# Ledger of designs, part 146: peptides against a protein of PDB entry 6O8C

Target 1, 262 residues: chain A of PDB entry 6O8C
Amino acid sequence: VGLRYEKISLPKIHPRYDLDGDASMAKAVTGVVCYACRTASTLLLYQELMRKGVRWLVELVKDDYNETVHKKTEVVITLDFCIRNIEKTVKVYEKLMKVNLEAAELGEISDIHTKLLRLSSSQGTIESSLQDISSRLSPGGLLADTWAHQEGTHPRDRNVEKLQVLLNCITEIYYQFKKDKAERRLAYNEEQIHKFDKQKLYYHATKAMSHFSEECVRKYEAFKDKSEEWMRKMLHLRKQLLSLTNQCFDIEEEVSKYQDYT

## One batch from the design tools (peptide; made by RFdiffusion4, then SolubleMPNN)

Design b2_p22_6_s1 (from b2_p22_6, 7 letters changed)
Fold by OpenDDE base, seed 3:
Structure b2_p22_6_s1 (fold): chain B 262 residues (1-262), chain A 22 residues (1-22)
Amino acid sequence: as target 1 above (262 residues)
Amino acid sequence: EEEEEREEEEEELEEELEEFLS
């Protein structure tokens, strides 16, 4: 998951004064930096969308957690009630046995009691698991989404705008070089200006590519990697919650079998 | 012919740039 982009590089810039070559080079540079601008914008948009998705997923998982906790609580109440009723029944039968009643029924009820106690013990494990999940989802927990606000690029960085400024400068030089090419020959002063502009072009282009690589691409990749890792963990946690929910339902179903004895 | 293709490519690039800068 993630946007794919092509690795871009600046064309070779020849030091030799050549009106045709310089115009062609300038055109190519303009294209490369233009691509960088567009790519940077796309990468930024992707990250912003992912941040929204991260927030959404956090809320979704929190809702799932709350539902699981609610279900668990319901089951605990039901189970405890059932256990209390069975214990009362056991006591009654024990008293009746002193008066020569059948021991077979007491054995069955005692077995049910033992089963219910085992189920109650399993609830402790579920509780522990839920507590672990809660701790992980809590602020500062291992699954906190703080990274989403820290990693990557942000609109406030103005990276796209910075690249656009450089692109504008480069484009202006390109248009001038196109005119220079059309003149076929420049006067000495114009030639010197052309050479100077070529140096400026190189400077702007290098700055643009450096900025793109270091501030846009690198940070994006870091964000992407972090997001993928976090997402895997969140999905795993969601599966754990589902498992716990199912365990609660299983216990509830088992308890329902014994409610007739209470 | 090669010059016309170059001119067309330049015009396309100019249009793309104008769209991007707009």
Scores: peptide ipSAE 0.026, ipTM 0.620, DockQ to the pose 0.024
Fold by OpenDDE base, seed 4:
Structure b2_p22_6_s1 (fold): chain B 262 residues (1-262), chain A 22 residues (1-22)
Amino acid sequence: as target 1 above (262 residues)
Amino acid sequence: EEEEEREEEEEELEEELEEFLS
């Protein structure tokens, strides 16, 4: 579940000189940009945590894969041993059959041999599935985590710091506008300064909002979308591994039924 | 004179911000 953030917009900046209105506007702008800064920080933190989670999940799935491979290998060894023993038994009974002895038992053993060979064939399918999973988890595979390092925002981008600088400039102007409001009337020169600062405020605010939208939010959303897609695929992969593990256990159980004949 | 000084300060700040944001 991604972080929910509210869509923020700058208040309308009226070109008319109004000390009360300008102070109120500046306060609102300060609030919006402050929210953007905090939100950017939160979005960054979320992405960093998700990157850690992705790495963790990759290792977990690799461990699951290795365990499944180990179990498969164990079953293959057991199955091969059982097949070899049954084949030896078949050869003995075939020799005895030539002397008209124990024909009924040969039929049963032959059926067991056929069943074991079918189980051995199923191991090929499991192996193929494991190879597919390995390929998907490999570098450049469909489940590679390279996207997690490329997509989204990173601490090195210094987006929060950049927004903080702009926020500081905006806040300074806001405090000045608060003072200007308290004066009720400004001298001509001070009025011109106020008008200039208002333009500066607009510039900084617009820059902050543009940066927030384009460099923070947009990149975050792209990261979020990719992470959700990747996570769904990884969860599906884990289910596949579990299924393969269960198949190995089923084969092992079936083979164990025939161990008395070996 | 004060307007010229402020324009210079604004230009400097814009340059610093552009450099910082680049």
Scores: peptide ipSAE 0.025, ipTM 0.583, DockQ to the pose 0.054; fails the geometry check
Fold by OpenDDE base, seed 5:
Structure b2_p22_6_s1 (fold): chain B 262 residues (1-262), chain A 22 residues (1-22)
Amino acid sequence: as target 1 above (262 residues)
Amino acid sequence: EEEEEREEEEEELEEELEEFLS
């Protein structure tokens, strides 16, 4: 669950001028920032894939909702029809009862009518639940997917490209330090340039690591946490829809038992 | 039009990178 990335840190940069040490340090820094670039790219890809998955799941749940609403509507129509027929029958039997006929049958039909009315009352609860689900899925609702477009990192942020630019600068300095090492000794002016480049290397590396940590990793973690929370809620909602669907089927089955009396 | 959009995107990227590196 989620991409595991290793916590990376820059190697210690010693202020002392040392051609061998500086080349080794520069190599290590290049490796770390290269890892940051690759990781940032992977984290971005993961988020983009998750966004696609979120959109897909939203559409799936909307379809489930629409099917449930359709089933509910069907059951309401059937139930209302059954109730109306039973009520007509009750009225006929009530007239017959005035002449002391068929009292036992009237009692049975009356009981059926009472049961149907109870089932009708349960439809109100289902309707309320569906309305709640609809409100949660609606724009601005608690389960809206707007967070997926807001949270995390996006291709438009150009984080990978920014890190790559810094990596290129760092790599250039590393290659120069490798050459400097091969010279074994630099003239005074070249030594001063080397020292200055070492400061530039530190600057670029620090900037890269800060950007990676603050703009890539932190935002990714926020996106990940939000996605996990949202996913749990969506799965729960799907279970609720399934429950409502089953309730509709249960009501339909119960109504079917009484259709023979209509 | 597509070439102009690409040029604009490249210019925006260059400006953003320059700002980032400044």
Scores: peptide ipSAE 0.024, ipTM 0.556, DockQ to the pose 0.017; fails the geometry check
Fold by OpenDDE base, seed 1:
Structure b2_p22_6_s1 (fold): chain B 262 residues (1-262), chain A 22 residues (1-22)
Amino acid sequence: as target 1 above (262 residues)
Amino acid sequence: EEEEEREEEEEELEEELEEFLS
């Protein structure tokens, strides 16, 4: 579940000189940019946590892979041993058949041998599937986590700090406008300064909102989308590993039925 | 060393902020 943020917009800035209106507008702008700063921080934190989660999941899946490979190897050894023993038994019975011994037993053993060879073939398919999974998890593979380090926002981008600087500038102007409002009327020079500060406020606010939208929100959304896609693929891969493990267990169980002949 | 690294990081931040505000 991604972080829900509210879409924020700057209040309309009226060009008309109005001390009360300008103070109110400045207050609203301060609030909006403050929200942007906090939101940017939250979005950054979320991404950092997700990156940690991604790394953790990669390691978990690698462990699952290794366990599956281990189980597969165990089954291969057991199966090969069983095949070799059955082959020896077949040879013995073939020699005994030349001396008029039981044809029925040889037939049964030969059937077992055929079944074991089929199981061996299925094991080859499991090996191929594991190799495919390994390739997907490898660096540069389809499930590589390199995107997590590239996409989104990072602490090094200093987006929160940049927004905070702009917020500080805006807040300073807001406090001045609050004072100006209290004066009810400004001298001509002070009025000109107020008008100039209003332009600065607008400039800082628009810059903050642009930065927030383009460098924080947009990049976060891209990160989120990629993370969701990657997570789905990883979960699917984990299910595939489980399936392969179960197939190994099934083969092992089948082989165990023939141990009395080995 | 840690203080120098912090000072360098602060200087880099200031430069980035100046560039951003320009």
Scores: peptide ipSAE 0.025, ipTM 0.558, DockQ to the pose 0.017

Design b2_p22_6_s2 (from b2_p22_6, 10 letters changed)
Fold by OpenDDE base, seed 2:
Structure b2_p22_6_s2 (fold): chain B 262 residues (1-262), chain A 22 residues (1-22)
Amino acid sequence: as target 1 above (262 residues)
Amino acid sequence: DEEEKRKEEEEKLEKELEEFLS
């Protein structure tokens, strides 16, 4: 489940010189950009944690795969051994049949042989499935985790720091506007500075919001969507591995019934 | 003339921002 955040927008900025209005506007802008900074930080943290989770899940599934392969190998060895023993027995009984002895036993053993061969064929299907899974988990495969390193935002992007710089600039202007408000009237030069700072504030604010929306939120959402899709596929794969393991156990159990004949 | 002045101011601000973010 992804993090929920509130959609933010800049307050309306009036072009008219108004010390009270400008101070209030600056305060509101400061609040919005402050929220953006905190949100960006949280979104980044989430993604980093998810990347760790992805790596963990990959290792878990690889372990499951290896266990399944091991079990499959064990069953194949056991099955092949049983088949070979039964084949030897069949040959002996075929010789005895020439003198009309032990016909009923030969029929039973032959049927067992046929059943074991069918089980062996099913192992081929399991092998094919395991190969497919291996291919998907391999580097460059469909379930590779390369996307986790490419998608989203990263600490190296320094998005939070960039936003913080803008916030600092905005905050400084806000505090100045608060002082200007307290003066009620400014000298001509101070008024011109105030007007210029207001333009700077607007520029910083728009830059912050654009950066937040395009570089933080959008990329986060893309990462989130990709991660959810990938995780669903991985969980499905894990279930598939479990199914294959169970099939191996079923075959092993079936073979064990015929051990008395080998 | 006013539009050009505005563009020049924006470019100046952008340059300042780049310096802060460097």
Scores: peptide ipSAE 0.024, ipTM 0.529, DockQ to the pose 0.048
Fold by OpenDDE base, seed 5:
Parts: structure tokens; sequence; C-alpha cells
Structure b2_p22_6_s2 (fold): chain B 262 residues (1-262), chain A 22 residues (1-22)
């Protein structure tokens, strides 16, 4: 779940010279751009935290994978050992049968041997699954985390700083407009400066909002969508690993039942 | 020198901001 933020828009800027209206407008613009700055900062922070989380999760899943591989290997060794022992037992009983000993035990041991071989065959499926998971986690794989570095906004983009500069310019004009309002009436030269500053304010505000929308919000949304998709896939993969681990334990438990016959 | 690196980074940022505002 991504961060929630309010959709913002600039107030209407009227071309009419009005000291009270211009001060109010400037205040509103300052507020909107200030919110944009804070929001951009928050969105950036979220993405940076998510990137850290992504790296952490990758390592966690790799650890899970290694543990599963280790467990699988252990089970394979145990199973192979058990199979070899049962095969030896089968040979012994076959020799004994040639000397007119009871055949009933040989049948039982042979059945166990068959069951063990079936268990051994299932290991191939587990191995194949692990290989698939490994390939997906490998560099260039389907679950590679390279997108986390590419998508979204980054501190190096300096978006927050850029917006802050624009906010500073706007704020200065707002403070001047507040003073102008207090004067109630401006001299001709001061009036011309006021009008000029109003144009500057509009320019800075539109630039800020455009930058916020295109370089901050849009990229954030792309990052958010990609991260959610990737996270779902990673969580699913982790569940698959757990399932494989459980299968290994199940096989180990079943093999342990036959160890008494070896 | 860490201070020099900081100054260089600040100068770089300032230039980038100037370009952005131009």
Amino acid sequence: as target 1 above (262 residues)
Amino acid sequence: DEEEKRKEEEEKLEKELEEFLS
C-alpha cells in the first residue's frame, strides 16, 4: 500500500490588479506549493524505504532458498543411504530364499524398496522447482530487483530541492504582497513591480506544479505499481520455497519409518 | 577532504538549480 496524498491544484490567478486579492492568491499558491514540497519529500522517503525493503527481502528469500537446498540435499543423502541398505537386504534375502527360507519377508522388503524409489523420483521434481526459483532470482531473472533502482524518484534527482527553490521564490513574493496589502495603495512604480512579481509568481507556481506532477507523482505511481507487483511475486515465491521445504520434511519422515529395516 | 566534497556537491546542486530555474 502506497502513501496517500491529496490531489492539489493551483488557485485561479486573475490578471486584475487587486492588492487584497493578490495577497490572498499568493497565500493560497504558497500553501499549495508548500504541500507539493512536503508531499514530494514524503514520496521520496517512501521509495527509499521500499528500496531498502526490496534489498532486504531479496536476501531473505535467498537465505530461504539456500536452506531449502540444504534440506533437500540432506534428504537425498538419507534417502540414498536407505535405498542402498534396502538393496543389500534384498540381495541377502534372495540368497536365503535359495536355501528354502521364508519368502514373505522378501516381498515386504521389495515393497519398501519400491516405495523408496518413488520417493527418490519425487526429488527430481523438487530439484527442478528449486532450479526454476534460482533462475528467477538470478541476475536478469524475472524477479530481479533492478527495477527498484530504475523506477521512481531518487535523491539524486533533487526534485525536493528544486521545488523548495521555487517555493522560496513564491514565498518571497507572497510576503511582499502582504506588505503591499498593508499599504492599501501603491505608488506607480511599486504598482508596476507588483504586477511584474505577480507574473513571476505565476511562472514559478506553474513550473512547480508541472514538475511535481510529472517528475514526482507520475514516477512515484510507476514505482508503486511495479513494487506491488514485484512484492506479490516474491511473496508467492517464498511460499513455494516453504512448500518445497515441507515436502522434504515429509519425505524425511517417511524414510525414517523404513530405517528400522536397514 | 570531506568538507571539500560537501562544497563541491553544494556547488553542483546550485548549478543544477540555476539550470532548472532558467
Scores: peptide ipSAE 0.022, ipTM 0.487, DockQ to the pose 0.017
Fold by OpenDDE base, seed 1:
Structure b2_p22_6_s2 (fold): chain B 262 residues (1-262), chain A 22 residues (1-22)
Amino acid sequence: as target 1 above (262 residues)
Amino acid sequence: DEEEKRKEEEEKLEKELEEFLS
């Protein structure tokens, strides 16, 4: 579940000069843009934390991979050793068979040898799977984490700071409109200034909302979607590694049954 | 050294903000 935020919109700005209405509108705009600033900050924080999590998970999975590779290697060595020993035994029994001795035992040992060779063949499949996983985790692979550094918003984008500047401008106008409201009626020149400030307010507000929606929210959502997809794939990969590890253990257990002949 | 870096970052921010607000 990703970070939840409320969709915000600017209040309707009436073109008519109304000191009470303009003050109320300005207050509402200030609130909306303030929320945008806070939300942008929160969204940024979330993404930064997720990036840390991504890096952590990558390292964890790499460790899992290395452990699996190690186990696989161990099993291969053990299996090869067992095969070599069985082959020596087979040769001995073949010589004994020439003098009509221990025919039944030779058959048993030969069967074991065949089974071991089959197990050895399965190791090739495990190796191939590990190589596939390695390729997916490698730079440029399907599970590379480069997207985490590219997608979304970053502190360097200075989105929060940009929004804060706009908020400051809006807030100043709001405070002026509160004063204007208190005057009940403005002189002609002051009225013209008020009207001009109202236009500025609109400009700043629309710019803030546009920036928030396009540069903060949209990019965040893209990051979120990508992160969720990537996380699912990574978790699946971990399960695959576990499966491969278990296969190695199974092979090792099977080989252990034949140790009496080695 | 840290203070100088901070000043540089602030100047960069100011420039970016000016560009944004222009």
Scores: peptide ipSAE 0.020, ipTM 0.492, DockQ to the pose 0.017
Fold by OpenDDE base, seed 4:
Structure b2_p22_6_s2 (fold): chain B 262 residues (1-262), chain A 22 residues (1-22)
Amino acid sequence: as target 1 above (262 residues)
Amino acid sequence: DEEEKRKEEEEKLEKELEEFLS
């Protein structure tokens, strides 16, 4: 998903001196370069908005991470408390068995203790997963957003302004060619000026198109591709966080079943 | 008549270009 733009090309510039043809050609060139300016501006705006979106998403995912860590910590505390209480109960029943008092519930309590210890072990895997996620979000990690500041086009590049300058030069020549056309015939000196201006027009137009293609479009496409890849990875990470959160809730629910024994 | 039509078309194209450039 990205901004769609039309592929633009310059009209053919014929070397033959033709006032009508040159005016028409200049008009077409003006239109093409004008489109390039507007497109470059739109592409720049899109990238700036995407950079804001990237920063926003990073903060959102960090918040999700912190919430997951908080929930994990809560579950660990609850689980540890439950384990300690069950261990106390086990000790009491063991003492009763030593004095030949039958404790029919000892087996059940021991099984609960074993289950709780397994749940506690699973917290280690959750912690490891959270650490992995944290490392991926950290500076230099796989999900670092440094690319967003490096890739693409930036206002500091002044690409739109550069294209606008070229457009102004082209437009000026177009207006002159329109006047030349209205004269129907030029004197020798004016004809030579017209020919020189036509060369200038070609130079400016070619420079504009090259700049647009190489500095605006190419860099935008690179930015777009990286942003899409990064976005997919971030969405996947959010799903992982949700999965970890759900695992914490599942453990909490299971622990709550044993509260009657504590 | 053909010359007038051509002038009208040129004026129309000029206006469209001016609007596009604005």
Scores: peptide ipSAE 0.024, ipTM 0.520, DockQ to the pose 0.027; fails the geometry check

Design b2_p22_6_s3 (from b2_p22_6, 10 letters changed)
Fold by OpenDDE base, seed 5:
Structure b2_p22_6_s3 (fold): chain B 262 residues (1-262), chain A 22 residues (1-22)
Amino acid sequence: as target 1 above (262 residues)
Amino acid sequence: EEEERRREERERLDKELEEFLS
């Protein structure tokens, strides 16, 4: 159920000038932002795969719906045919009752007729349920997949690329700080450059983390939650369709018992 | 028999979806 990832945070950046500490800090920041880039990429991939799955499932459920509707229609036709035949038979036997013949048979056939009419009435409920399902699956319905295009992150957002740019800037500063550390001491001008680079590092790192959290993680989580909710609803819908199909089969089976009278 | 096969298939699909959501 979704991808697991670790929550990340930037290490504390000390304002004090320290070549060893700054190199270590820069290394840590590079690692964190690198992880963010890879994670963002993975989260994006997951969402794209899920979108494909959503589209596939929609088509599957539509097929199930159509099959159920077809089955329902078949049963209605069969049932109506059977009812009409039984009604004809009832009329014949009613004429025979004028001479008090075949009373038992008439009673049986009349009972069958009553049962068939009850079965026919149940078809109305099935029809209503199918209409409800159709409404839910229709554009703008409760089970529409529009959310899949709206929620989450998309390749067009270029979030991974944006993070990668920031990572590149951070990495460059890290390598410079590694060199600075090796020098042990810097001249005044180089020291000032180091301090400015440290500020730039902070800026890039903060920007990267904010972007990752707000534009990648948060949106992914929203997508994940929405997808899970939608999937549950779709599963339930399929169960409903199966139930309706089974009801149609049950009615068909019951009708088949009376076909000998038609 | 064919009708029962269809029922079984749908039930199988539902099970697969449940597993996916787990």
Scores: peptide ipSAE 0.033, ipTM 0.737, DockQ to the pose 0.005
Fold by OpenDDE base, seed 3:
Structure b2_p22_6_s3 (fold): chain B 262 residues (1-262), chain A 22 residues (1-22)
Amino acid sequence: as target 1 above (262 residues)
Amino acid sequence: EEEERRREERERLDKELEEFLS
């Protein structure tokens, strides 16, 4: 579940000198940029938590892989042992058959041998699959987590702090505009200052919104999309590993049926 | 029996992960 946030936009800023209107506008701008700061902080937190989750999941899948490899190895050892024993038995019965002894038992043992060899061949496919999975999990592989360190926003970018600085400037101007409004009229010099501050307010606000959109929201969305894609691939990989494990168990069960002949 | 337990545990984890991605 991704973080939900509201899309925000700056109010229209009119060039007309109006103490009441300018105070109201400044209040609205302050609110919008304040929301941007909070949102940016939340988006950053979400990404940091997801990065931790990614690392955790990588370790989980590595454990699954190791378990599968272990099971595969166990089955290979058991199967090879069984094959060797059956081969010895086949040789004995072949010698007996040459002296006109029981042919029926030789046929049964030979069939078992053939079945075991087929099972052994399937282990090669499992091994190949495991090697593929290993390569995908390895550094530089398709499931590498390097994207988690590259995509999105990071604390080192100091985006929240940069936005906060702009918010502080905007807030100061807003409070001044409240005072100006209370005066009802300003002297010429104060009026000029008010006009300059209004320009500064516009500059800070547009800078804040641009930074929020381009450096926070856009990068967050890219991170979110990449994370979802990666997570789906990891889920599929886990299922694949489970399938391989189950195949090993199936082979082991089949081999156990023939242990009485060894 | 142990295999079945492992399978069930993994399936539960997968379900949780799928719910997270939904």
Scores: peptide ipSAE 0.030, ipTM 0.719, DockQ to the pose 0.006
Fold by OpenDDE base, seed 4:
Structure b2_p22_6_s3 (fold): chain B 262 residues (1-262), chain A 22 residues (1-22)
Amino acid sequence: as target 1 above (262 residues)
Amino acid sequence: EEEERRREERERLDKELEEFLS
């Protein structure tokens, strides 16, 4: 799960004035920061896609929940109807029993009644489970997707743009260093400018790398971890809902066996 | 048959999610 990326680090920046070395160093720095920009963009895209996926999954699970509730309601109605009919039948047979008629059938019907009452009790457990699931899916619940909006990096953070600005500055210095290299020797003033630009390059590079690591990578990893945890919980929840649905069908099937007595 | 199809569909979706988490 998640995107794989290579750990990057800045090349060693030597303090010594060296036109060839500085050009090479600047090229390497440009490459590293460029990679950081692209990586940051990719990580952001991944998170945005995951957020969409999270929303989709929430809707899916809510639909599953509603379907389960609907099925449960259907079964409850059927079960209650069956119980009422059996109870009426029991009363009739009890009257007949007083005149020593249909004793065996009364026993059978009474047993059915007892079984139906047990099924009704199990429906209470299902209802409780559904209520728990509802609470978990509700706003502020344990399975709320608020984390998806809070964790990670967001387009509004403008991380890619900030890195791009730094990259532009670095690239400009790199191109200047290429020119300086081509000159083979710089006048004193140009040499001093070169040295200052090297300091600026270092500053921009370190700022870029810090921003990348702290504001992009770290937050992405946190988002990834939370997303995985949340996804596992949601998967488990779906399985629970499916189990409850199956229980409802099982109860319905059991009730159908006794419909001939109603 | 409809019940079985529904169960199978949900199981398929769960498998897809599990694969996603792998």
Scores: peptide ipSAE 0.032, ipTM 0.724, DockQ to the pose 0.006
Fold by OpenDDE base, seed 1:
Parts: C-alpha cells; structure tokens; sequence
Structure b2_p22_6_s3 (fold): chain B 262 residues (1-262), chain A 22 residues (1-22)
C-alpha cells in the first residue's frame, strides 16, 4: 500500500485590496504550503525505504535462485550416477540373456533405464528455465532494479528544502499581513507595499504548488506504480523458482525408488 | 509432505508481501 495523502489546492486570491481578507488568505496559503512541505518529506522517506526494500528483495530472490541451482545440480549428479549404474546392470543382464537366463528381469531394468532417461531430459528443461531467470535478473534484464534509482524523488533533489524556502517567504508575508490587519488602515505608501507583497505571496505560492505537484507528487506516483509492478513480477519469479525446486525434489524422489538396482 | 510444507510456507510469505503492497 502506498502512502495516502490529501489533495491540496490554493485558496482563491482576490485582486481587491482587503486587509482582513488578505490576512486570512495568507494564513490559508501558509497552511497549504506547510502541508506540502510535510507531505513531500513523507513521500521522500517512503521512497527511500522502498528502495531499501527493493534491494533486499533482489538479494532474497538471488538467494532463492542459488538454492534452486544447487538443488538442481545435486539431482543431476545423483541421476547421472544412477543411470550409469543401471546401464552396467543392463549389460550384465544382456549377457545372461544370451544364455537364456533372467529375461524377465532384463525387461524391468530396461524400463527403469528408460524412465531415468526421461527424468534426465526434464532436468534439461529445468536448466533452461533457470538460465532464463538468470537473464531476467541480470543487469539490463526485465527484472533489473535500475528504475528504483531513476524514478521518484531523491534527497539530492532537495525538494523539501526548496519548498521550505518558499514557505519561509510566504510566512513572513503572512505575519506582515497580520500586522497590517491590526492597523485596520494603512498609509498610501504602506498600502502599496502591501499590494506588492501580495503579488510576491502569489508568486511564491504558485511556485510552491507547481513544484510540489510536478516534482514531488507526480514523480512519487510514478515511482509507486513502477515499484508495485516490479514487485509483482518478482513475486511471480519466486513462485517459478519454487516450482522448479519442487520439480527437482520430485525427480530425486523418483530416482530414489530405483536405487536398489544400483 | 515435506514438499507441501515448503510450498505452503512460500505461499504464505508471498501472500504477506502481496497484502503489504495492496
């Protein structure tokens, strides 16, 4: 589950000069941008934690892969040994058959040999599947985690810091507007300054919101979507590895039935 | 029996991960 956040928007800014309205508006803007700063920080933290999780999962799957390869190798060795022994037995019985002895037993041993060869063929298929998985996990493969470093927001982007700077400017103007409101009436020069500051407030606010939306939220959403997709693929791969492991165990069990003939 | 146990354990872990991503 991704982090949930509330959608925010700037309050309506009226062009008219109104000390009470301007103070209220400035307060609201300050609150919105403050929320944006906190949200940006939270979203960044989430992404950093997810990146750690991605790296962890990669290592986990690599371990699963190695275990599967190990098991496969073990079974191949055992199977090959069994096949060699059965082949020796077949040769012995063939010699006996030439003297009209043990014909029924030879048939049974030959059937076992055929079954073992089929199992050996199955191991080839497992090997191919493992190679495919290895290629997918390799750099540049379909399950590479390079996207985790490319997508989303990063501490180096300093988005929170940039937003904080804008928030500081906005907050300063808000406090001034609070003072202006307390005066109830401003001299002409002070009124002009107030109007100018209102324009600055608008500029900072819109810049903050644009930055938050485009550089924080949008990139976060892209990262989240990509991470979920990637993780689903990784889970599927783990299931595939488990399936291959189970196939190896099944083959091993089947081979064990014929060890008495070796 | 052992194979089934291993399968069930892995499936349980996968389910937990899926729930986390939901």
Amino acid sequence: as target 1 above (262 residues)
Amino acid sequence: EEEERRREERERLDKELEEFLS
Scores: peptide ipSAE 0.030, ipTM 0.717, DockQ to the pose 0.006; fails the geometry check

